Peptides against a protein of PDB entry 3OGK. Designs and how they scored, part 12

Target 1, 307 residues: chain A of PDB entry 3OGK
Amino acid sequence: ATPDRLSRRFPNLRSLKLKGKPRAAMFNLIPENWGGYVTPWVTEISNNLRQLKSVHFRRMIVSDLDLDRLAKARADDLETLKLDKCSGFTTDGLLSIVTHCRKIKTLLMEESSFSEKDGKWLHELAQHNTSLEVLNFYMTEFAKISPKDLETIARNCRSLVSVKVGDFEILELVGFFKAAANLEEFCGGSLNEDIGMPEKYMNLVFPRKLCRLGLSYMGPNEMPILFPFAAQIRKLDLLYALLETEDHCTLIQKCPNLEVLETRNVIGDRGLEVLAQYCKQLKRLRIERGADEQGMEDEEGLVSQRG

## One batch from the design tools (peptide; aimed at target 1 R286 R289 A291 E297)

Design b1_p11_2 (made by RFdiffusion4)
Pose (drawn by RFdiffusion4):
Structure b1_p11_2 (pose): chain A 307 residues (1-307), chain P 11 residues (1-11)
Amino acid sequence: as target 1 above (307 residues)
Amino acid sequence: EFGERKIVVEK
């Protein structure tokens, strides 16, 4: 339908969600220029959806121009913006929205592709934003943003509940974790072990409510930092973990309240057996495919009828 | 759910 049709039928929308490219585009089957331009929609938002407080674009093309228009037109009213698997913008567009939308509660860019010119957008949030409840750049290459800015955001945003990040060294986020007193969900970061520091981590202060999490590149040697509060974990994202079938069993065994598990097939039939009696409350399970070129990551990393 | 995405995790 045309944007004109949407605004005529529903002039007082508070919340809008638009999907563009077919699902196949998440698997590199759809041309990049196929469509899903968000621009006519943002123009319609400017003129006729004057009540809109939340926008979620999924698999759409979003330009800097379009986000500059959205930020100016909705400004302090934009409580939530989700750029979900979108492309076509840069850090200029992010900066535009975080400076004009001073009351953003939820900002999301998971799996989006954009050009990173600088890190001012995150710094701008750190300097002026108090309302942020959820910040999410989970699956994203950011090389110019400072972990100090993220820590500052945690110190200023009392209601910060959920943050998902890129390849920050976890050790750089120690300050962030102490400051994020209300943090219930954390995903991302980078656990980089060096033989030099056998106990490089073990001294992590995780927020005492963290119950939905996934630490990237987590190996067997760092896995134990979760044991002190594993009874509390309700969601686990081992999708980007570097741990073998045996290690999965040991960790899954310690999470009797786990309701959501996402993992690679390394979990193996053996891991599913463990999951079968320790985690009776499990509601959602997703077993993504792993490195399928040089053996199934190990000789148990195959799930079958047994599992 | 058997996910369709292939995930290769490397440092």

Design b1_p11_2_s1 (made by RFdiffusion4, then SolubleMPNN; from b1_p11_2, 5 letters changed)
Fold by OpenDDE base, seed 1:
Structure b1_p11_2_s1 (fold): chain B 307 residues (1-307), chain A 11 residues (1-11)
Amino acid sequence: as target 1 above (307 residues)
Amino acid sequence: ELGRRRVVVER
């Protein structure tokens, strides 16, 4: 489809999802310059799609100029922006979005690659937005943003239900969790082992409605922090957890209401048997191969055709 | 580059 053909056919379009590079790009099978620029689409949005509220770019090249044009064209009418596995922009582009789109409800940059200039975009969002429901910069590398701005967002955005972040130290998010009273989903953070203080995370208080969770680098020593509310967990992301097969079994047994599990091969056939036994509401299972699991001869920690 | 986190589980 071409941008002009889309606007002519659907002048009242409210939601647009564009997909750029195919999955084969993940395997370096496609040249970097294969295309997928959003520029012609942003031009068309700006000129002709006056009712557009939701934009989702997946694996596309997005410049700061594209984001600035989109922001100014849609302003407070833009409710959703998803930059899903996109590249080519900087935090200046994000700043333009949050400056001009003050009623944005969903902002996603998950797995996007960008140049980080500063943390102003998150600060601006914290200072002016009260509408945010979903914030997702999972699997991104922000080093210049403040966890205090995240706390401010939680305080000001009472409809905030899902937050996915990069590698914030979890203890820096205590204020955020306290403020985020309606939060249902959290992914990311960083749990850092401290040999001298193994129980440093045991006093973490999570939002009461939390039911979708993925803590990065959670090991067996940190896992017990979930036990008080494990029965209310509906989704677990264990892709970046540091759990072995037995740890998976222990956690799964405590999550009888689990609907979605994302994990690695380390769950093993044993973990899958436990999952089948205890998680009768399971709807989706995703198992990935970890890079570290390739070549491990330990049969107990591998998913076979039996599982 | 896909910003995928790599986790190495040390045994």
Scores: peptide ipSAE 0.024, ipTM 0.559, DockQ to the pose 0.131
OpenDDE base, seeds 2, 3, 4, 5: peptide ipSAE 0.023, 0.023, 0.017, 0.022; ipTM 0.555, 0.548, 0.621, 0.552

Design b1_p11_2_s2 (made by RFdiffusion4, then SolubleMPNN; from b1_p11_2, 3 letters changed)
Fold by OpenDDE base, seed 4:
Structure b1_p11_2_s2 (fold): chain B 307 residues (1-307), chain A 11 residues (1-11)
Amino acid sequence: as target 1 above (307 residues)
Amino acid sequence: ELGERRIVVER
């Protein structure tokens, strides 16, 4: 479809999802300049799609100018922006979005590649937004944003239910978790093993409604922090956990209400058997091949044709 | 498989 054709056919469109590069890009088979620029679409949105409140760009090239144009065109009417695996922008573009779209409810940048100039975008969001429901910059590399701003967002946005972040030290998010009383989903953070302080995470208090979870770099020593509420876990993301097959078995047994599991090949056939035995509510299973697992000789840590 | 497996459990 072309932008002009879309607007002519659907002038009252409220939600738009565009997909750029195919999955082949994941294997570096698609040149960086293949296309998939959002510019012509943003132009069309600005001019002709005046009821558009939700925009989802997937694997597209997005410039700061594109974001600025979109932000100014939709302003407080923009409720959802998802930059899903996009590239080409900087944090200045994000700043424009949050500055002009003060009633945004969903902001996603998951797996997007960008140039980080500063943390102003998150600060601006924290200072002025009270509508946010979903914030997702999972699998991104922000080094200049503040956990304090995340806490402020949690305090001010009472409808905040899902937050996915990059590599924040989990202990820096204590204030965030305390403030995020309605949070149902959390992914990301960073658990850092300390041999000298094996219990440093045991006093973490999670939001009471938390039921969808994925803690990055969670190992077997940190895993017990989930046990008090494991029975209420409905979705578990273990893609970036540091759990072996046996650890998976241990955790899965404690999650009888698990509906969605995302993990790596390390779960093995044994883990899948345990999953089938204990998780009778399971609806979706995602198994990803880990980079470290290609050469594994450990049969227990591999999913065979049985699984 | 080199890629992701996504299984929907039918019940």
Scores: peptide ipSAE 0.022, ipTM 0.638, DockQ to the pose 0.117
OpenDDE base, seeds 1, 2, 3, 5: peptide ipSAE 0.017, 0.020, 0.022, 0.019; ipTM 0.515, 0.643, 0.639, 0.638; seed 3 fails the geometry check

Design b1_p11_2_s3 (made by RFdiffusion4, then SolubleMPNN; from b1_p11_2, 3 letters changed)
Fold by OpenDDE base, seed 4:
Structure b1_p11_2_s3 (fold): chain B 307 residues (1-307), chain A 11 residues (1-11)
Amino acid sequence: as target 1 above (307 residues)
Amino acid sequence: EIGERRIVVER
């Protein structure tokens, strides 16, 4: 489809999802300049799609100018922006979005590649937004944003239900978790093993409604922090956990209401058997091959044709 | 398999 054809056919379009590069890009098979620029689409949105409130770009090239144009064109009418696995922008573009779209409810940058100039975008969001429901910059590398701004967002956005972040030290998010009373989903953070302080995470208090969870770098020593509320977990993301097969078995047994599991091949056939035995509500299972698992000789840590 | 397996459990 072309932008002009879309707007002529659907002038009252409220939601748009565009997909750029194919999955082959994940394997570096697609040149960076292959195409998939959002520019012509943003132009069309600005001119002709005046009821558009939701925009989802997947694997597209997005410039700061594109974001600025989109932000100014839709302003407070923009409720959802998803930059899903996009590239080409900087945090200046994000700043423009949050500055002009003060009633945005969903902001996603998951797995996007960008140049980080500063943390102003998150600060601006924290200072002025009260509408946010979903914030997702999972699998991104922000080093200049502040956990304090995340806490402020939680305090001000009472409808905040899903937050996915990068590698924040989990202990820096204590204030965030306390403020995020309605949070149902959290992914990301960073659990850092400290041999001298094995219990440093045991006093973490999670939001009471938390039921979808993925803690990055969670190992077997940190895993027990989930046990008090494991029965209410419905979705578990273990893709970036540091759990072995036996650890998976231990955790899965404690999650009888699990509906969605995302994990790596390390779960093995044994873990899948345990999953089948204890998780009768399971609806979706995602198994990803880990980079370190291609050469594993451990049969227990592999999913075979049986699994 | 290289990549991702997605299984929907039908019940």
Scores: peptide ipSAE 0.022, ipTM 0.634, DockQ to the pose 0.117
OpenDDE base, seeds 1, 2, 3, 5: peptide ipSAE 0.012, 0.020, 0.020, 0.019; ipTM 0.522, 0.641, 0.647, 0.637

Design b1_p11_2_s4 (made by RFdiffusion4, then SolubleMPNN; from b1_p11_2, 4 letters changed)
Fold by OpenDDE base, seed 1:
Structure b1_p11_2_s4 (fold): chain B 307 residues (1-307), chain A 11 residues (1-11)
Amino acid sequence: as target 1 above (307 residues)
Amino acid sequence: ELGRRRIVVER
């Protein structure tokens, strides 16, 4: 499909999803210059797609100029922007989006690669947005953003229901969790083990409605934090948890309402048996093979054809 | 580059 063909056929298009590079790019089988620039599409959006509210770019090259043009063209009409596994932009492009699109409800940059210049984009979002429902920069590397801006966003955006972040120290997000009264989903953060203070996370208070969760680097010592509300958990992301097979079994038994589980091979056949026994509402299971699990001969921690 | 995290779990 070409941009001009799309606008002529669907002048009242409200939602656009574009996919660039195929999955083969994950294996470095495709040159970086293969294509997937959003520029022609952004031009068409700006000129001819005046009803467009939602834009989703997946595995595309996006420049700051593209983001600036999109932001100015759609302004407060833009409700959703998803930069899903995109590259080529900086935080200046993000700043343009949040500056001009003050009523944005969904902002996603999950697994995108970008140059971080500063944390102004998140600060601007915190200062001016009250509409945000979904914020997702999961599996990104921001070092210059402030957890205080996340707290401000939570305070100002009463419809905020899903937040996925990078490697913020979880203790820095205490204020955020307190403010995010309607939060249903949280992923990311960083649980950092401290030998001198093994229970430093035990007093964490999560939002009352939290039911979709993925805490990065959560080990068996931190896992009990979930037990008070484990029965309300509907989705678990354990891909980046530091749980062994037995830990999986322990947690799964406490989550009878689990609908979605994402984990690694470490769950093993035993964990899958426990999952089948206790999680009768399970709808989706994703098991990834971690690089660290390749070559582990521990049979108990492997998913076989039996599982 | 995919922004995917890689974690090594020590057993």
Scores: peptide ipSAE 0.024, ipTM 0.562, DockQ to the pose 0.130
OpenDDE base, seeds 2, 3, 4, 5: peptide ipSAE 0.023, 0.019, 0.023, 0.017; ipTM 0.556, 0.557, 0.637, 0.556; seed 4 fails the geometry check

Design b1_p11_3 (made by RFdiffusion4)
Pose (drawn by RFdiffusion4):
Formats: C-alpha cells, sequence, structure tokens
Structure b1_p11_3 (pose): chain A 307 residues (1-307), chain P 11 residues (1-11)
C-alpha cells in the first residue's frame, strides 16, 4: 500500500513497522538495489503521522537524508528507532538522530550495513542521553567508536537494560559492566585469549542481573566466567562461540533455567542429550549450521535423529 | 519452538 493509504486509515499511529526486501535477501539471493526504500514513508511520517513515537524498519534501504528528515520531524518524540538489517546510510545519519532525538529509549542497528566515517554518534549519546533503555549494534562493524563512551552511557542511563555490541575487547568493557547496574542482557564483545595471560579474564564483574547473554569468540578457557551465575541464565547465544561439542555439554549442564538457546550444530547429538534433561523449561532452540567445509568442526558436530 | 537454522556460520 501507499503511505498515503496508511496515514488516511490510521492517522494516530504511535508505532510503525515496515518490512521491505523478501526474506531471501538475508541469504544473498536478492539484488542489493531491489527496493525497500524507506524514503516515501519518512516523508509521510513528517506530514501526517504526527503521533509516531516508534519506527522499526526491517530489510529496507535507509539513506542519510531520510534519517535526517526523520530526526528533525519527530525529534524528542522518537522513543525508539530500529534499523533492522537495513542498508544505505552512514554515521552522519546516526549522528543526526542521536542529536535531534534527545529522549531515545531504544536504538537498534543489528546486522545493518552502513559507512562508518566516525564515532561521534556514540560520543553524542554519551554526552547528553539519559533515557536509553536498549542499545543494540550486535552484528556490526564499528572500528571508530570508543568503549569509554559506552561506559559513560552506562553511568548515565539508569534504565539501561539491554546492550549488544561489536568486536570490543571484553577487558575494555570492565568499567562498562560495573556501571551497568541494571543490565539484564549483553551480547557481543570479543574474548581474545593470549597464552601470555593464562587468566586474562577470570576477574570479570558481570552485572548482578545478567541473565540473557552471549559472549563472542568465547573459548573453553574463558567459558567458566559464566559458572558463578549460570543458574540465573535464561538465554544463551553461543552462535559466535569458539567452543567444542564437549564444552557445550558442560555449560548447558549448568543452566537449568535456560529457556532460549541459539547455537551452531557443534552442539552435537551429545549436546542435545544434555539439553534434554537439565533444561526442562526450554522454549526456543535454534541450531544454525556451522563451518561445513573441513569436517563438521569436530567428530560429534552433527545433529541427527538421536538428538 | 525448534528450528534448524538456514545460515552457515563459519569460525
Amino acid sequence: as target 1 above (307 residues)
Amino acid sequence: EFEFGERVIKR
């Protein structure tokens, strides 16, 4: 339908969610220029959806111009913006929205592709934003943003509940973790072990409510930092973990309250057996495919009828 | 809910 039709039928929308490209685009089957331009929709928002407080674009093309218009038109009213698997914008667009939308509660860019010119957008949030509840740049290449800014955001945003990040060194986020007192969910970061520091981590202060998490590149040697509070973990994202079938069993075994598990097929039939009696409350399970070229990551990394 | 995911994740 045309944007005109949407605003005529529902002039007082508070929340809007638009999907663009077919699902196949998540698997590199759809041309990049196929469509899903968000622009006519943002123009319609400017003129006729004057009550909109939340926008979620999924698999759409979003430009800097379009986000500059959205930020100016909705300003302090924009409580939530989700750029979900979108493309076509840069850090100029992010900066525009974080400077004009001073009361953003939820900002999300998971799996989006954009050009990173600088890190001022995150710094701008750190300097002025107090209201942020959820910040999410989970699956994203950011090389110019400072972990200091993220820590500062945690110090200023008393209601920060959920943060998902890129390849920050976990050790650089120690300050962030102490400051994020109310943090219930963390995903991302980078666990980089060096033989030099056998106990490079073991001294992580995780927020005492963290129960939904996934640490990227987590190996067997760093896995134990989860054991002190594994009884509390309700959601686990081992999708980007570097741990073998045996290690999965050991960790899954310690999470009796786990309700959501996402992992690669390395979990193996053996891991599913463990999951079968320790985690009776499990509600959602997703087993993504792993490195399928040189053996199934190990000689148990195949799930079958047994699992 | 159970799902065999369609994405290939490489280490």

Design b1_p11_3_s1 (made by RFdiffusion4, then SolubleMPNN; from b1_p11_3 with F4I K10Y)
Fold by OpenDDE base, seed 4:
Structure b1_p11_3_s1 (fold): chain B 307 residues (1-307), chain A 11 residues (1-11)
Amino acid sequence: as target 1 above (307 residues)
Amino acid sequence: EFEIGERVIYR
């Protein structure tokens, strides 16, 4: 499909999802200049898709100029922007989006690659947005954004229900969790081992409605922080957790209402047996393998066809 | 009764 054909056929289009690079790009098999530029689409959006409120770019090349044009063209009519596994932009492009689209409800840049210039984009959201429902920069690398801005967003956006972040120290998010009264989903953060304070995370207070969770680098020592509300958990993302097979079994047994589990091959057949026994509401199971785990078939923490 | 998905992580 071409942009002009789309606009002619659907002049009142409200939602657009574009997919660019094939999955092979994840394995560095596709050159960066292969294609998938959003530029011609942004031009068409700006000129002819005046009802468009939701844009989802997946595996596309997006420049700051593209984002700036999109932002100015749609302004407060833009409710959703998802830069899903995209590349080519900087935080200046993000700043333009949040500056001009002050009523944005969903902002996603999960697994996108970008150049970080500053943390102004998150600060701008904090200062002016009250509409945000979903914020997702999971599996990204931000070093210049402030957890205080995230807290401000939580305080100002009453409808904020899902937040996925990078490697914020989880203790720096205490204020965020306190403010995010309606938060149902949280992924990311960073749990850091401290020999001098082994229980430094035990007093963390999570939002009361939290039921979808993925804490990065959570080990068996930190896992007990979930136990008080484990029965409430509906979705667990353990892809970046530091749990072994037995740890999985322990946690799963405490989550009888689990509907979605995402984890690594370390869960093993044993973990799957426990899952089947205790999680009768399970709807989806996702198991991922690292490249280095290929060939380790003799390990106990391996999912086989038997599991 | 549930969906199983497997993927390879490339890092």
Scores: peptide ipSAE 0.028, ipTM 0.644, DockQ to the pose 0.369
OpenDDE base, seeds 1, 2, 3, 5: peptide ipSAE 0.024, 0.024, 0.023, 0.023; ipTM 0.644, 0.631, 0.638, 0.630; seed 1 fails the geometry check

Design b1_p11_3_s2 (made by RFdiffusion4, then SolubleMPNN; from b1_p11_3, 3 letters changed)
Fold by OpenDDE base, seed 4:
Structure b1_p11_3_s2 (fold): chain B 307 residues (1-307), chain A 11 residues (1-11)
Amino acid sequence: as target 1 above (307 residues)
Amino acid sequence: MFEFGKRVIYR
């Protein structure tokens, strides 16, 4: 489809999702100049799609100029922006979005590749937005954003229900969790083992409604922090957890209401048996293999055709 | 409906 044909056919379009590069691009099987630029689409949105509230770009090239044009064209009418596995922009583009789209409800940049200039975009969002429901920069690398801005967002955005972040030290998010009273989903953070303080995370308090969770680098020593509310967990993301097969079994047994599990091959056939036994409401199972697991076909922590 | 997904992650 071409942008002009879309706008002529659907002048009152409210939601647009575009997929650029094929999945093969994730494996470096596609030339960088293959295309998938959002520019012609942003131009058409700016000129002709005045009812557009939701934009989802997946695996596309997005420039700061594209984001700036989109931001100014849609302003407070833009409710959802998803930059899903996109590239080509900097934090200046994000700053433009949050500056001009002050009523945005969903902001996603999960797995996007960008240049970080500063943390101003998150600060601006914290200072001016009260509408945010979903914030997702999972599997991104930010070094210049402040966890205090995330806390401010939680205090100001009463409808905030899902937050996925990068590698914030989880203890820096204590204030965020306290403020995020309606939070149902949290993914990311960083659990860092300290030999001198083995129980440094044991007093971590999560939001009362939290039921979808994925803590990065969670090991068996940190896993008990979930036990007080394990029965209310409906979704677990263990892709970046540091749990072995037996650890999976221990945690799964405590989550009888689990509906979605995402994990690595380390769960093994044993973990799958435990999952089948204890999680009768399971609806979705995702198992991924790490690059390091390809050579270990003979280890107990593998999902076979039996599992 | 039960959904089963299998993927290979390359870092």
Scores: peptide ipSAE 0.022, ipTM 0.576, DockQ to the pose 0.409
OpenDDE base, seeds 1, 2, 3, 5: peptide ipSAE 0.019, 0.018, 0.019, 0.014; ipTM 0.569, 0.572, 0.565, 0.561

Design b1_p11_3_s3 (made by RFdiffusion4, then SolubleMPNN; from b1_p11_3 with K10Y)
Fold by OpenDDE base, seed 2:
Parts: C-alpha cells; sequence; structure tokens
Structure b1_p11_3_s3 (fold): chain B 307 residues (1-307), chain A 11 residues (1-11)
C-alpha cells in the first residue's frame, strides 16, 4: 500500500501499523540499511490523517526528522507511538515526541536501535506527562537516562500499568516500584548477583497488582523474591532469566495462575511436564532457543517432541 | 498458542 492510497481510502484512520523489514532481518540476513522508510508515511500522516491517534512502526527506518514531523503534526492527539525494532533515530527524536505529544499514553521503543545523546527525553516525559499508561524500551540500551525520572513518571502517571525497561539495576528502581501503585506489568531491569550479599534483593517490594513480570538476569538466588506473589503471576518472561530446568520447575509450581510463559528450551521436557501439571490456565507458551544452549548436552534442558 | 523462535541471549 502507498501512503496516499491509504489516506484517500481511510481519511478517518485512527490507528496505523506499518511493517518494513521482513522477519528474516532478525537473523541478520538483511542489511541494516534495507527496509522501509517512514518518511513518506509521516508526510501523509501530517497532511491527511488528522484523526490518527496511534502509530506503530515495525522494523522501519525512522529519522529524527520523521519523529519531529510526526510529533508536531499530531501533538497531543497522538496517544500511541510504537517504534518496534526500528532504527535510524536518536534520543533527539524521542525528545521531540515527548515534548510535543504531552498526552501520549503508550510509548514503545522495544528492540529499536538508536544513538543515545542524552537522557532528556525521559526527563521531559517525567516533567510533563500525566497520561502515560505504557512505557516500553525493553531490550534497549540506555545509559544516560535516570531511574529518578522513571520514578517521577510513576508518581505522576496514575494510569501507568506496564513498564518495560533496559538494564536498570533493580535496586535503583525501588522508588519506581513504590510509586507505581497500579503497575501490572514489569519487564527488564538487571539483577546482579553479589556473592558477598546474597540476599540484597530479598527486601524488594513490588507493586501489589503486578502480575506480568520478566526480570532480566534473575537467577535461582533471586527467584524467591517472586514467591510471595507467585500465585498472582499471569505472565512470566524468563527469556533473559538465568534459570536452569530445576529452577523453572520450582517457579512454575508456584504460579498456578500462569497464562503466558516465555522461556528458553532450558525448561526441558521436565519443565513442560510440571507446567502442564500445575498451570492449568496456560494459554500461550513461547520457547526460544538460547545461543548458549546449543552446546549444553544436558538432556534435561532440551525440549523434545515429547514435551 | 505456541510460539517457537531463536534469539541470541548474551549472558
Amino acid sequence: as target 1 above (307 residues)
Amino acid sequence: EFEFGERVIYR
């Protein structure tokens, strides 16, 4: 489809999702410079799609200029922006979005590649937004953003229900969790094992409504922090957890209300058996192969056709 | 629903 055809056919379009690069790009089979540019679409949005509230770009090339144009064109009418696995922009583009779109409810940059200039975009968001419901920069690398801004967002955005972040030290997010009273979903962070302080995370308090969770680098020593509310967990992302088969079994047994599990093949047939036994509400199971598991001959850590 | 994929996890 061409942008002009879309606008002519659907002048009152409220939601737009565009897909650029094919899935093969995930396997590095396609050059980074291959893909759809959002520029012609942003132009069309700016000129002809005046009712557009939601924009989702998936695997597209997005420049700062594109983001700036989009931001200015839609301003406070923009409620959702998803830069899903996009590239080509910097944090200046994000700054433009949050500066001009102060009523944005969903902001996603999950798995996007960008140049980080500063943390101003998150600060600006923290200072002016009270509408945010979903913030997602999962599987991204931000080094210049402040956990304090995230806390401010949580304090000011009472409808904040889902937050996915990069590699923030979890202890730096204590204030965030305390402020995010309505948070239902959290993914990301970083749990760092400290041999000298094995229980450093045991006093971590999560939001009371938290039911969708994925803590990065969570090992068996940190896993017990979930046990107090494991029964209320409905979605668990273990893709980046450091759990072995037995650990999976232990955790799964404590999550009888689990509906969605995302994990690696380390769960094994044994873990799948336990899952089937204890998680009767399971609706979706995602199993990915870890690159590091190709060499571990541990028969217990492989999902076979029996599982 | 079952989804299978391959992702590189950097430990």
Scores: peptide ipSAE 0.025, ipTM 0.610, DockQ to the pose 0.602
OpenDDE base, seeds 1, 3, 4, 5: peptide ipSAE 0.023, 0.022, 0.024, 0.023; ipTM 0.621, 0.613, 0.601, 0.599

Design b1_p11_3_s4 (made by RFdiffusion4, then SolubleMPNN; from b1_p11_3, 3 letters changed)
Fold by OpenDDE base, seed 3:
Structure b1_p11_3_s4 (fold): chain B 307 residues (1-307), chain A 11 residues (1-11)
Amino acid sequence: as target 1 above (307 residues)
Amino acid sequence: SFEVGERVIYR
């Protein structure tokens, strides 16, 4: 497919999803300079797709110039931008998007690679946006953004329902959670174990409607913070949790309404048995191999073909 | 659906 062919066939297109590099890139079979540049598509969007309000780029190369052109071309008509596993841009490109697209509802850059210059993009978003529903920079490395801007976003965006972030200290997000009254989904953050203060996180208060959750670095000592609302949890992301097999079993037993689980091989056959026993509404299960589990072929916490 | 991935993830 080519950009010009798309616009000729669908001049009133409202939503566009483009996929660049195939899954084979996971195995280093695709050169980094293979292509997948969004530039020709951004040009076509700007000129001929004037009804477009949702853009999803997956595994594509995106420059700051591309983002700037897209931002100015669509402006407040752009409701959704997803930079899904993309690369080639900096935070200047993000700043352009949030500056010009003041009514954006969904902004995603999950697993994207970029150069971070400053935290201005999040600050600008906090100062001017009241429409945001979904914010997702999960599995990214922003070091220069402020949790206070995230709190401001939560306060100003009444329809904010899903937020996924990087490694914010979870205690710095207390104000965010208090402000985000309608939040249903949260992933990311950072739970940091403190031997001198084992109950450091026990007083965390989560939004009342929270039902999709993934807390990074959550261990068995922190896991009990979920127990008061575990029955309402529908999705768990445990990919970055520090839970062993038995910890998985403990948590799963408390989540009878679980529909989606994402975790690592550490769940094991035992965890899968517990999952089958207690989670009758399960719709999707994703199991990945963690970096710490590469040499654990002989360990008990592995998923086999038994189940 | 059920998916088992071989992708290595990092924390």
Scores: peptide ipSAE 0.014, ipTM 0.597, DockQ to the pose 0.612
OpenDDE base, seeds 1, 2, 4, 5: peptide ipSAE 0.013, 0.013, 0.013, 0.013; ipTM 0.602, 0.421, 0.595, 0.578

Design b1_p11_4 (made by RFdiffusion4)
Pose (drawn by RFdiffusion4):
Structure b1_p11_4 (pose): chain A 307 residues (1-307), chain P 11 residues (1-11)
Amino acid sequence: as target 1 above (307 residues)
Amino acid sequence: YRPVKGERRPD
């Protein structure tokens, strides 16, 4: 339908969610220029959806111009913006929205592709934003943003509940973790072990409510930092973990309250057996395919009828 | 093996 039709039928929308490209685009089957331009919708938002407080674009093309218009037109009213698997914008668009939308509660860019010119957008949040509840750049290449800015955001945003990040060194986020007192969910970061520091981590202060998490590149040697509070973990994202079938069993075994598990097929039939009796409350399970070229990551990394 | 973010694969 045309944007005109949407605003005529529902002039007082508070929340809007638009999907563009077919699902196939998530698997590199759809041309990049196929469509899903968000622009006519932003123009319609400017003129006729004057009550909109939340926008979620999914698999759509979003430009800097379009986000500059959205930020100016909705300003302090924009409580939530989700750029979900979108493309076509840069850090100029992010900066525009974080400077004009001073009360953003939830900002999300998971799996989006954009050009990164600088890191001022995150710094701008750190300097002026107090209201942020959820910040999410989970699956994203950011090389110019400072972990100091993220820590500062945690110090200023008393209601920060959920943060998902890129390839920050976990050690750089120690300050962030101490400051994020109310943090219930963390995903991302980078666990980089060096033989030089056998106990490079073991001294992580995780927020005492963290129950939904996934540490990227977590190996067997760093896995134990989860054991002190594994009884509390309700959601686990081992999708980007570097741990073998055996290690999965040992961790899954310690999470009796786990309700959501996402992992690669390395979990193996053996891992599913463990999951079968320790985690009776499990509600959602997703086993994504792993490195399928040179053996199934190990000789147990195949799930079957047994599992 | 180091997983690559954004590379989607079937279940």

